# Designs tried in a protein design run: peptides against a protein of PDB entry 2AZE. Part 133

Target 1, 148 residues: chain A of PDB entry 2AZE
Amino acid sequence: AQECQNLEVERQRRLERIKQKQSQLQELILQQIAFKNLVQRNRHAEQQASRPPPPNSVIHLPFIIVNTSKKTVIDCSISNDKFEYLFNFDNTFEIHDDIEVLKRMGMACGLESGSCSAEDLKMARSLVPKALEPYVTEMAQGTVGGVF
Target 2, 101 residues: chain B of PDB entry 2AZE
Amino acid sequence: GRLEGLTQDLRQLQESEQQLDHLMNICTTQLRLLSEDTDSQRLAYVTCQDLRSIADPAEQMVMVIKAPPETQLQAVDSSENFQISLKSKQGPIDVFLCPEE

## One batch from the design tools (peptide; made by RFdiffusion4, then SolubleMPNN)

Design b1_p21_3_s2 (from b1_p21_3, 9 letters changed)
Fold by OpenDDE base, seed 2:
Structure b1_p21_3_s2 (fold): chain B 148 residues (1-148), chain C 101 residues (1-101), chain A 21 residues (1-21)
Amino acid sequence: as target 1 above (148 residues)
Amino acid sequence: as target 2 above (101 residues)
Amino acid sequence: SSSKLYKIDTSFGLAKLVPLP
């Protein structure tokens, strides 16, 4: 009885660990798809334009963005070595990492929100190694972890 | 019996976790390769137009933060206090505004 | 509390805001 109880505790522990790893893997896959899709988009765009964009017109990864109303007053204090910044706003703001930006740009093919069309899914599958394709399919179907 | 069933479950979970670990290794390897590829890094950018597509500059301003790895970001967003603090230990932080269309 | 603390993780060339305790 005690042995079974111990194994049940261990079972639950493993299930939780697996769930965490599944979440991590899904995020990693989305990052890979988004990144590769972005690179592919830009490569194609530059080829079509026969030139790269002006250096000051692009923002290279990695980056974080902060958005707020244009009416928001922002006070900024910067250390001499620029190692420290302090921003004070008089109104609310939003912060987004570049991963979220790429997702909102559609670079993750809608896989992150379950809005993956057939063409989106095809693109997503093409941007990952073969071994990851089944998992991408499961993500699109919302069936990840269903076998546990 | 119950013990046998639990033992079998644990074995199956172990195999599942091993498979996940393998997939994660594949994925992280690919990401590392991308981060080390010069051509990929050259093409790893967004435009101001991209940012405008997700944040309308007519209503919002967009500030871009380029910070070294492990930079700390503290955000306070309450009814009485709105603040962002950035602290880097590895190098200078660059902050600039995305121009309007 | 409306205070949130993050670190910027750029291990894979992207910036991820990782919550800190």
Scores: peptide ipSAE 0.598, ipTM 0.922, DockQ to the pose 0.795
Fold by OpenDDE base, seed 3:
Structure b1_p21_3_s2 (fold): chain B 148 residues (1-148), chain C 101 residues (1-101), chain A 21 residues (1-21)
Amino acid sequence: as target 1 above (148 residues)
Amino acid sequence: as target 2 above (101 residues)
Amino acid sequence: SSSKLYKIDTSFGLAKLVPLP
């Protein structure tokens, strides 16, 4: 019947939306863990050194990075007000946002790739509110994906 | 019947989505708190060593882009064209090589 | 080969590349 067909369409729509939200939640959790872990790391480091790092040695969030071979030739055009940039490369490049950088630094404790040790998982759990701990555990186990 | 089954499924999915929304709200709240905390902002940095660690420092050049929110980034990466275009509407963009380079 | 367009979203203090249509 038409009613059943309409509900089936709605069911599929909701399932897809839930799937998207699950992905978004996982990413948000990773961002939270990475951010808090970074702050914690730096706090500890500064305490040990009894001073902040030299200003020219650090890059504050937010940032984007572009990496390419040191042999790559780059031509740059910049507007007078620096509102516009144009870079031309003679070879391939990679772009990473700071979230990805933090993940690669291990700030997300390997949770994003299922490479969590027991210590990594413990750290990850400690960096989220209690309500999110079960989800972190599921992420580490690779059991996230169903409807609950 | 089929209709009753579908109706029940939709109600269950609604409950599941509400639970997800709750968890997402908790997470976004935490992130907002972090972004608004001055001390956290001060400590939210990476070092040159960090950036070198995520690339091959011997083979790679690392360029840093500090851009205002909502800056547009267009990337073309093909055998025929390798290009990055940046366009900001809220202020100047700062681009520099990793400080140790 | 592809051309991709993004905006930089800094809503939570991090920079996220968000795809634009």
Scores: peptide ipSAE 0.581, ipTM 0.922, DockQ to the pose 0.798
Fold by OpenDDE base, seed 4:
Structure b1_p21_3_s2 (fold): chain B 148 residues (1-148), chain C 101 residues (1-101), chain A 21 residues (1-21)
Amino acid sequence: as target 1 above (148 residues)
Amino acid sequence: as target 2 above (101 residues)
Amino acid sequence: SSSKLYKIDTSFGLAKLVPLP
């Protein structure tokens, strides 16, 4: 009985670990898709324009953004070595990492919410190695989470 | 019996985890390749228009933070105060407004 | 209303805000 109890505990531990890894894998897949899709978009755009955009007109990854009302007053304090920043706002703000930005831009093809169209799913599949395609399909169907 | 069943379950879970690890390795390998590809990195950018498109409908100021790895970011958003603190140990932090503003 | 602490993970060329305890 005690042996079985110990194995039950171990079983639950492994299940939780697998769940965590599944979440991590999904995020990694989304990052890959979003990144490749972004690159593809920009490559196409530059080809159409027959030149790259002006250097100071774009923001290269990686980055974090903070957005707030233009009416918000911001006080900024910077250390001499620029290792430390302190921003004080008189109103609310939002913070987004570039991954979130790319997702909101649709670069992850809506896969992050499992709401891909057929075309979006096709694009998503094309942006990952063959071995990951089945998992992408499962993500789109919302069937990820099972033991395989 | 019960013991046999549990033992079998654990073996199956081990196999599942191994498969998962394999997929993760494939994915991380691809991401590393992308990070090492000069052309991909050159094209890995967004515009200020992109950034504004994901913000609230209201006219927003967009500030960009380029920080070294492992930089700490503290955000306080309360009725008492609104604050962001950045602390880097690996180099200087670059902060600027979106160029198109 | 909240106070949150993150570290910026720049693995693989992207930035992720990782919550810190």
Scores: peptide ipSAE 0.599, ipTM 0.923, DockQ to the pose 0.770
Fold by OpenDDE base, seed 1:
Structure b1_p21_3_s2 (fold): chain B 148 residues (1-148), chain C 101 residues (1-101), chain A 21 residues (1-21)
Amino acid sequence: as target 1 above (148 residues)
Amino acid sequence: as target 2 above (101 residues)
Amino acid sequence: SSSKLYKIDTSFGLAKLVPLP
């Protein structure tokens, strides 16, 4: 009886761990797709333009962005060594990491929100190793959750 | 019996987790390769237009933060206070507005 | 008031805001 109880506790622990890893894997896959898709987009764009963009016209990863109304007044204080920043706003703001930015740009092919068209899915599959393709398909179908 | 059933379940879960770990390793390996590829990193950029596209491009100001790893970001967004604090332990932080503004 | 604390996790050339307690 005690042995069975111990195993049941362990079972639950493993199930929770698997669930967490599934979430992590999905995020990693989205990051990979988004990153590769971004690179491909830019590569194609530069090829079409026959030159890279001006250095000051682009923002390289990694980055975080803060957006607020252009009417928002921002007070900024910076330490001498630039190790510390303090921004005071007179209105609300939004913060996004680059991963979220890429997702919103559609770089993850809508896979993150289940808005993946057939073409999007094809693109997504092409941007991951073969071993990950089935998982991408499951993500698109919303069938991830079972223990495989 | 109950014990045998649980034991079998645990074995199956172990196999599933191993497969999951394998997939994660494949994925992280790919990401690492991308991070180590100079050409990929050179092409890993967005434009100010891209950044503004995720919000109201006509009414939004976009501030870019490039900070060292493990930089702490504290955000207060309430009716009384609107504040962002950045604290780095590994080097200077670079903050700038999108050039197209 | 809503106060959130993050660390910027830069892995694989990407930045992720990781919530801190």
Scores: peptide ipSAE 0.588, ipTM 0.922, DockQ to the pose 0.809

Design b1_p21_3_s3 (from b1_p21_3, 9 letters changed)
Fold by OpenDDE base, seed 1:
Structure b1_p21_3_s3 (fold): chain B 148 residues (1-148), chain C 101 residues (1-101), chain A 21 residues (1-21)
Amino acid sequence: as target 1 above (148 residues)
Amino acid sequence: as target 2 above (101 residues)
Amino acid sequence: SSSRLYKIDTSFGLSKLVPLP
């Protein structure tokens, strides 16, 4: 019947939407964990040093990084108002946002790749509200979306 | 029947989505709180050593881009062209290199 | 080889490269 067909379409639509939301939630959780972990790392470090680092020695979020070989020649053109930049490289480069940088630094406890130890998982859980802990566990186990 | 089954499935999916929405709201709320917390923002930094740690520090140059929100970044990485273009609409862009060790 | 266009999303104090069509 046409009604059943319509419901099937709706079912598929909702499934896809849920899938997208699951992906978004996982990323948000990773961002939260990474951010909080970074903050606590730095807080601890500053406490141990009994002082904050020099202002020009650190890079505050948000940022983007570009990495390339030290042998790469870079030509740069900058507008007078610094609103526009043009970089020309003679070789390949990589671009990373700070979220990716934090993940690579281990700030997400390896949860992003399912490579978290029991200790890492414990840390990850401690950095989210209680309501999110079960989902963090599911992420670590690879069982997210098991209801489907 | 088929109709009853589909109807039940949709109800279950609705409940699942509502749960996801709730969790997302909790998560985004936490992130907003972090973004508004002065102490957290003060401590939200990395070092050049951190940046080099994710690459080969001996072989890689690391350039840092501090750009306003919604800045456009075009990257061309081909055999003939290697280019990055930045265009901001909300203010100046700051670019600097991490000092070499 | 590729040509990519992004916008920088700074939501929640982080910088995310968002692909643009």
Scores: peptide ipSAE 0.598, ipTM 0.925, DockQ to the pose 0.771
Fold by OpenDDE base, seed 5:
Structure b1_p21_3_s3 (fold): chain B 148 residues (1-148), chain C 101 residues (1-101), chain A 21 residues (1-21)
Amino acid sequence: as target 1 above (148 residues)
Amino acid sequence: as target 2 above (101 residues)
Amino acid sequence: SSSRLYKIDTSFGLSKLVPLP
């Protein structure tokens, strides 16, 4: 019947929407963990050093990085107002946003790849609100994807 | 019947999505709080060593881009062309190398 | 590879490269 067909279409749409939201939530959780872990690391480090690092020795978020061989020749043109940049390289390069950088630094505790040790998982759980802890556990186990 | 079954499925999915939305709201709230917290922002930094740790520190140059929101980035990485273009509409872009290089 | 186009999303103080069509 047409009514059943309509409901089936709606069912599929909802399933896909849930899947998308699950992905978004996972990424948001990773961002939260990574950010808080970074802040915690730096806070502890500064306390141990009894002073903040020199201003020019750190890069504050947000940022994007480009890495290439030190042998790579780079030509750069910049508009007068610095609104526009053009870089030409003679070899390959990589681009990373700060979220990716933080993940690679281990700030997300390996949760992004499901490679959490027991200590990593404990840290990850401690950096999210209680309501999110079960989801963090599921992420670590790779069991996310079920319907609530 | 089939109709009743589908209706029940939709109700269950609605409940699942509501729970998911709730969790997302909690998460986004926390992130917003972090973005508004002065102390957190002060401590939200990495070092050049951190940046080089994700690359080959001995062989890699690390360039940092600080761009306004919604800045457009175009990247071409092929045998014929290696290019990055940045276009901002909200302000100047800052680009610099890690000082320790 | 061909050209890749992104916008930089700085929501929540973090940067994210968002692919543009």
Scores: peptide ipSAE 0.603, ipTM 0.924, DockQ to the pose 0.781
Fold by OpenDDE base, seed 3:
Structure b1_p21_3_s3 (fold): chain B 148 residues (1-148), chain C 101 residues (1-101), chain A 21 residues (1-21)
Amino acid sequence: as target 1 above (148 residues)
Amino acid sequence: as target 2 above (101 residues)
Amino acid sequence: SSSRLYKIDTSFGLSKLVPLP
């Protein structure tokens, strides 16, 4: 009885860990796809233009963005060494890391929301190693989550 | 019986987790390769147009934060307080508005 | 509304807001 109870606790622990790892894997896949897709896009664009973009026109990763209404008043306090910043807003704001930005740009091919066209899915599959392709397919179909 | 069933389940879960670990290792390896590739890093950028596409420039301003690793970010977003605090221990933080704004 | 605390993880050249206690 006690032995079975111990195993049941362990079973639940492992199930939760697997669930977490599934989520982590999906996020890692999305990051890989988004990053590779971004690089591919920019490489192609630079080849077409036969030159890199103007220095002040691009923002290199990594970065974080904050967006708020253009009418929002922002007060900023900065330490002398620029190690500390304090921003006060008079209205709400949003914060996004670059991964989220890339997703919103469509760099993850809509895989993050299961909104992949056939072309999007083809692109997504092409940007991962063969071993990950089945998982990408499952993500697109919304069939990820079971124990395999 | 019950014990045998649970034991079998645990073995199956172990195998499943090992498969996940393998896939994760493949994925992280690819990401590491990308991070180590100079050309990829050179091409790892977004344009101001990209940022404007995800944040309506007619209604929104976009502030960009470039901070050293492990920088602390504290955000308060309530009806009474709207605040962002940044604290770095590894170097200066750079903050600027999207250049084309 | 709430207060949130993060650290910026730049692993793999991408930024990720990691929640802190």
Scores: peptide ipSAE 0.588, ipTM 0.924, DockQ to the pose 0.788
Fold by OpenDDE base, seed 4:
Structure b1_p21_3_s3 (fold): chain B 148 residues (1-148), chain C 101 residues (1-101), chain A 21 residues (1-21)
Amino acid sequence: as target 1 above (148 residues)
Amino acid sequence: as target 2 above (101 residues)
Amino acid sequence: SSSRLYKIDTSFGLSKLVPLP
């Protein structure tokens, strides 16, 4: 019947929307864990050193990085107001946002790749509100794809 | 029947989405709090050593870009062209290199 | 072997490269 067909279309629409939101939530959780873990690491390090790091020795968020071979020749042109930059390379390069950098640093505890040890999982759970802990567990187990 | 089953499924999906929205709100709230906390922002940094750890430290040069929100980044990576273009509308862009270890 | 266009989203104090059409 047409009515059943309409409901089936709506069902599929809702399922897709939920799937998209699940993906967004997972990314937000990873960002939260990574950020808090970074802050915690640095706080501990500064306490141990009894001083903050030298001002020009650190890079504060937010940032983007570009990496390329040390042998790569880079030509740069900058506008007068520094609103525009143009870089020309003679070889390939990579671009990473700080979120990706933090993940690669292990700040997300390997949760993003399913490489979460028991200790990593414990840390990850400790860095989110209680309501998010079950979801973190599901992410680690790879079972987050289900509809709850 | 089939109609009743579909109707029930839709109700269950609605409840599931509401739960998901709730979790999303919790998460975004936490992130907003972090972004507004002065102490957290003070401690939100990486070192050049950190940056080198994510690439081949022996072969890689790392350039850092500090750009205002909504800055446009255009990248071309082909056999003919290797280029990055940055265009900001909200202020100047800062670019610097991480020193060698 | 491609051309990519992004917007730098700095929501929540982090950066995210958002693809643009």
Scores: peptide ipSAE 0.603, ipTM 0.924, DockQ to the pose 0.783

Design b1_p21_3_s4 (from b1_p21_3, 7 letters changed)
Fold by OpenDDE base, seed 2:
Structure b1_p21_3_s4 (fold): chain B 148 residues (1-148), chain C 101 residues (1-101), chain A 21 residues (1-21)
Amino acid sequence: as target 1 above (148 residues)
Amino acid sequence: as target 2 above (101 residues)
Amino acid sequence: SSSKLYKIDTTFGLSKLIPLP
């Protein structure tokens, strides 16, 4: 019947919306874990050193990085107000946001790739509110996507 | 019947979405708290050593871009053209190189 | 040739490159 067809369309739409929200939630969780883990790492490091690092030796979030070969020639044009930049390279480059950098640093405990050890998973769980712990577990197991 | 089954599925999906929304609210709340905590923001940094750890410093140079929110970044990476364009509407952009060891 | 356009989202103090159409 037409009514059933309409409901099936709605069902599919809701499933897609849920899938999108699941993806968003996973990314938010990774951001939270990575951020908290970074802060924790730095706090511990500063305590061990009994001083903060030199101000010019650190890069505060947020940032973007561009990496390219040391042999790459880069031409840069900058507007007077520094609102516009134009970089021309003679070779390929890579761009990474700080979230990706933090993930590659292991700040997300390998949760982003399902490469969590038991200790990594324990750390990840400790960095989120209790309500998010089951979801972190599902992410580590690669079982996210079910109805809950 | 089929209608009852679909109706039940929709109700279950609604409940699932509500749970997701709840979890997302919890997560975003935590992130907002972190963004508002001055101590956390003070400690929210990486070192050049960190950046070198994820890139090969022997062969790669690392450029750092500090740009205001909503800055546009255009990247062209082809065999004939390699270009990055940055356009900010909210303030100046800062670009610097990560020093080598 | 490949051209990609992004905006930098800094929500929550982190940077995210968001693709623009």
Scores: peptide ipSAE 0.628, ipTM 0.926, DockQ to the pose 0.820
Fold by OpenDDE base, seed 1:
Structure b1_p21_3_s4 (fold): chain B 148 residues (1-148), chain C 101 residues (1-101), chain A 21 residues (1-21)
Amino acid sequence: as target 1 above (148 residues)
Amino acid sequence: as target 2 above (101 residues)
Amino acid sequence: SSSKLYKIDTTFGLSKLIPLP
């Protein structure tokens, strides 16, 4: 019947939407964990040093990084108002946002790749509200979306 | 029947989505609170050493881009062209290199 | 070889490269 067909379409639509939301939630959780972990790391470090780092010695979020070989020749053109930049490289480069940088630094406790130890998982859980802990566990186990 | 089954499935999916929405709201709320917390933002930094740690520090140059929100970044990475273009609409862009060790 | 266009999103104080069509 046409009604059943319509419901099937709706079912598929909802499934896809849920899938997208699951992906978004996982990323948001990783961002939260990474950010909080970074903050606590730095807080601890500053406490140990009994002082904050020199202002020009650190890079505050947000940022983007570009990495390339030290042998790469880079030509740069900058507009007068610094609103526009043009970089020409003679070799390949990589671009990373700070979220990716934090993940690679281990700030997400390896949860992003399912490579978290028991200690990593414990840390990850401690950095999210209680309501999110079960989902963090599911992420670590690879059982997210098991209801589907 | 098929109709009853589909109807039940949709109800279950609705409940699942509502749960996801709730969790997302909690998560985004936490992130917003962090973004508004002065102390957290003060401590939200990395060092050049951190940046080099994710690459080969002996072989890699690391360039840092501080750009306003909604800045456009075009990247061309081909055999013939290697280019990055930045265009900001909200203010100046700051670019600097991490000092070499 | 590729040419990619992004916008920088900083909604929560972090930077995210969002692909643009």
Scores: peptide ipSAE 0.622, ipTM 0.926, DockQ to the pose 0.788
Fold by OpenDDE base, seed 5:
Structure b1_p21_3_s4 (fold): chain B 148 residues (1-148), chain C 101 residues (1-101), chain A 21 residues (1-21)
Amino acid sequence: as target 1 above (148 residues)
Amino acid sequence: as target 2 above (101 residues)
Amino acid sequence: SSSKLYKIDTTFGLSKLIPLP
């Protein structure tokens, strides 16, 4: 019947939307964990050092990084207003946003790849509101979406 | 019947989506609070050593780009062309190398 | 390979490269 067909279409639409929201939520959780973990690390380090690091020794978020071999020749052209940049390399390069950098630094506790130790998972849970803890656990176990 | 079954499925999915929306709201709220917290922003930094740790620190150059929101980045990485283009409409772009290099 | 186009999203104070069509 036409009514059943319409409902089936709606069911599929909702399933896809839920899947997308799950992905978005996971990324948001990872961002929160990574950010809070970074802040916590730095706070502790500064307390132990009894002073903040020199201003020119740190890079504040947000940022993007480009890495390439030190042997790579780079030509750069910049507009007068610095609104436009053009870099030409003679070899390959990599680009990373700060979220990826933080993940690779272990700030997300390995949750992004499901590689959490017991201690990592404990840390991850401690960096989110209580309501998100079950979801963090599911992420670590790879069981997100099992109820659908 | 089939209709009743589908209707029930949709209700269950609605409940699941509502739960997700709730969790997302909690998460985004926390992130917004962090973005607005002065102390958190002050401590939201990495070192050049951190940046080089994700690459080969002995052989890699690390360039840092600080660009305004919505800046466009075009990257070409092929045997014929290796290029990065940045275009901002909201302000100047800052590019620098890690000082330890 | 062809060029990849992104926009930089800085929502919540973190950067994210978002692919553009």
Scores: peptide ipSAE 0.632, ipTM 0.926, DockQ to the pose 0.785
Fold by OpenDDE base, seed 3:
Structure b1_p21_3_s4 (fold): chain B 148 residues (1-148), chain C 101 residues (1-101), chain A 21 residues (1-21)
Amino acid sequence: as target 1 above (148 residues)
Amino acid sequence: as target 2 above (101 residues)
Amino acid sequence: SSSKLYKIDTTFGLSKLIPLP
């Protein structure tokens, strides 16, 4: 009885760990797809233009963005060494890391929301190693989550 | 019986987790390779147009934060207090508005 | 509303906000 109880506890622990790893894997896949897609896009664009974009027109990763209404008043305090910043807003704001930005740009091919066209899915599959393709397909179909 | 069933389940879960670990290793390896590739890093950028596409420039301003690794970010977003605090221990933080704004 | 604390992780050249206790 006690032995079975111990195994049941272990079973639950492993199930939760697997669930967490599934989530982590999905996020890693999305990051890989988004990053590779971004690089591919920019490479193609630069080839077409036969030149890189103007320096002040691009923002290199990594970055974080904060967006708020253009009417929002922002007060900023900065330390002398620029190691510390304090921003006070008079209204709400949003914070996004670059991964989220890339997703919103469509760099993850809509895979993050299961909104992949056939073309999007083809692109997504092309941007991952063969071993990950089945998982990408499952993500697009919304069939990820079971124990395999 | 019950014990045998649980034991079998645990073995199956172990195999499943090992498969996940393998896939994760493949994925992290690819990401590491990308982070180490100079050309990829050179091309790892977004444009101001990109940022404007996700944040309506007519209604929103976009502030960009470039901070060293492990920088601490504290955000308070309530009806009474709206603030962001940044603290770096590895170097200066750069903050600017989207260049085309 | 709530106060949230993060650290910025850049392990793979991307930024990720990691929640802190």
Scores: peptide ipSAE 0.615, ipTM 0.926, DockQ to the pose 0.795

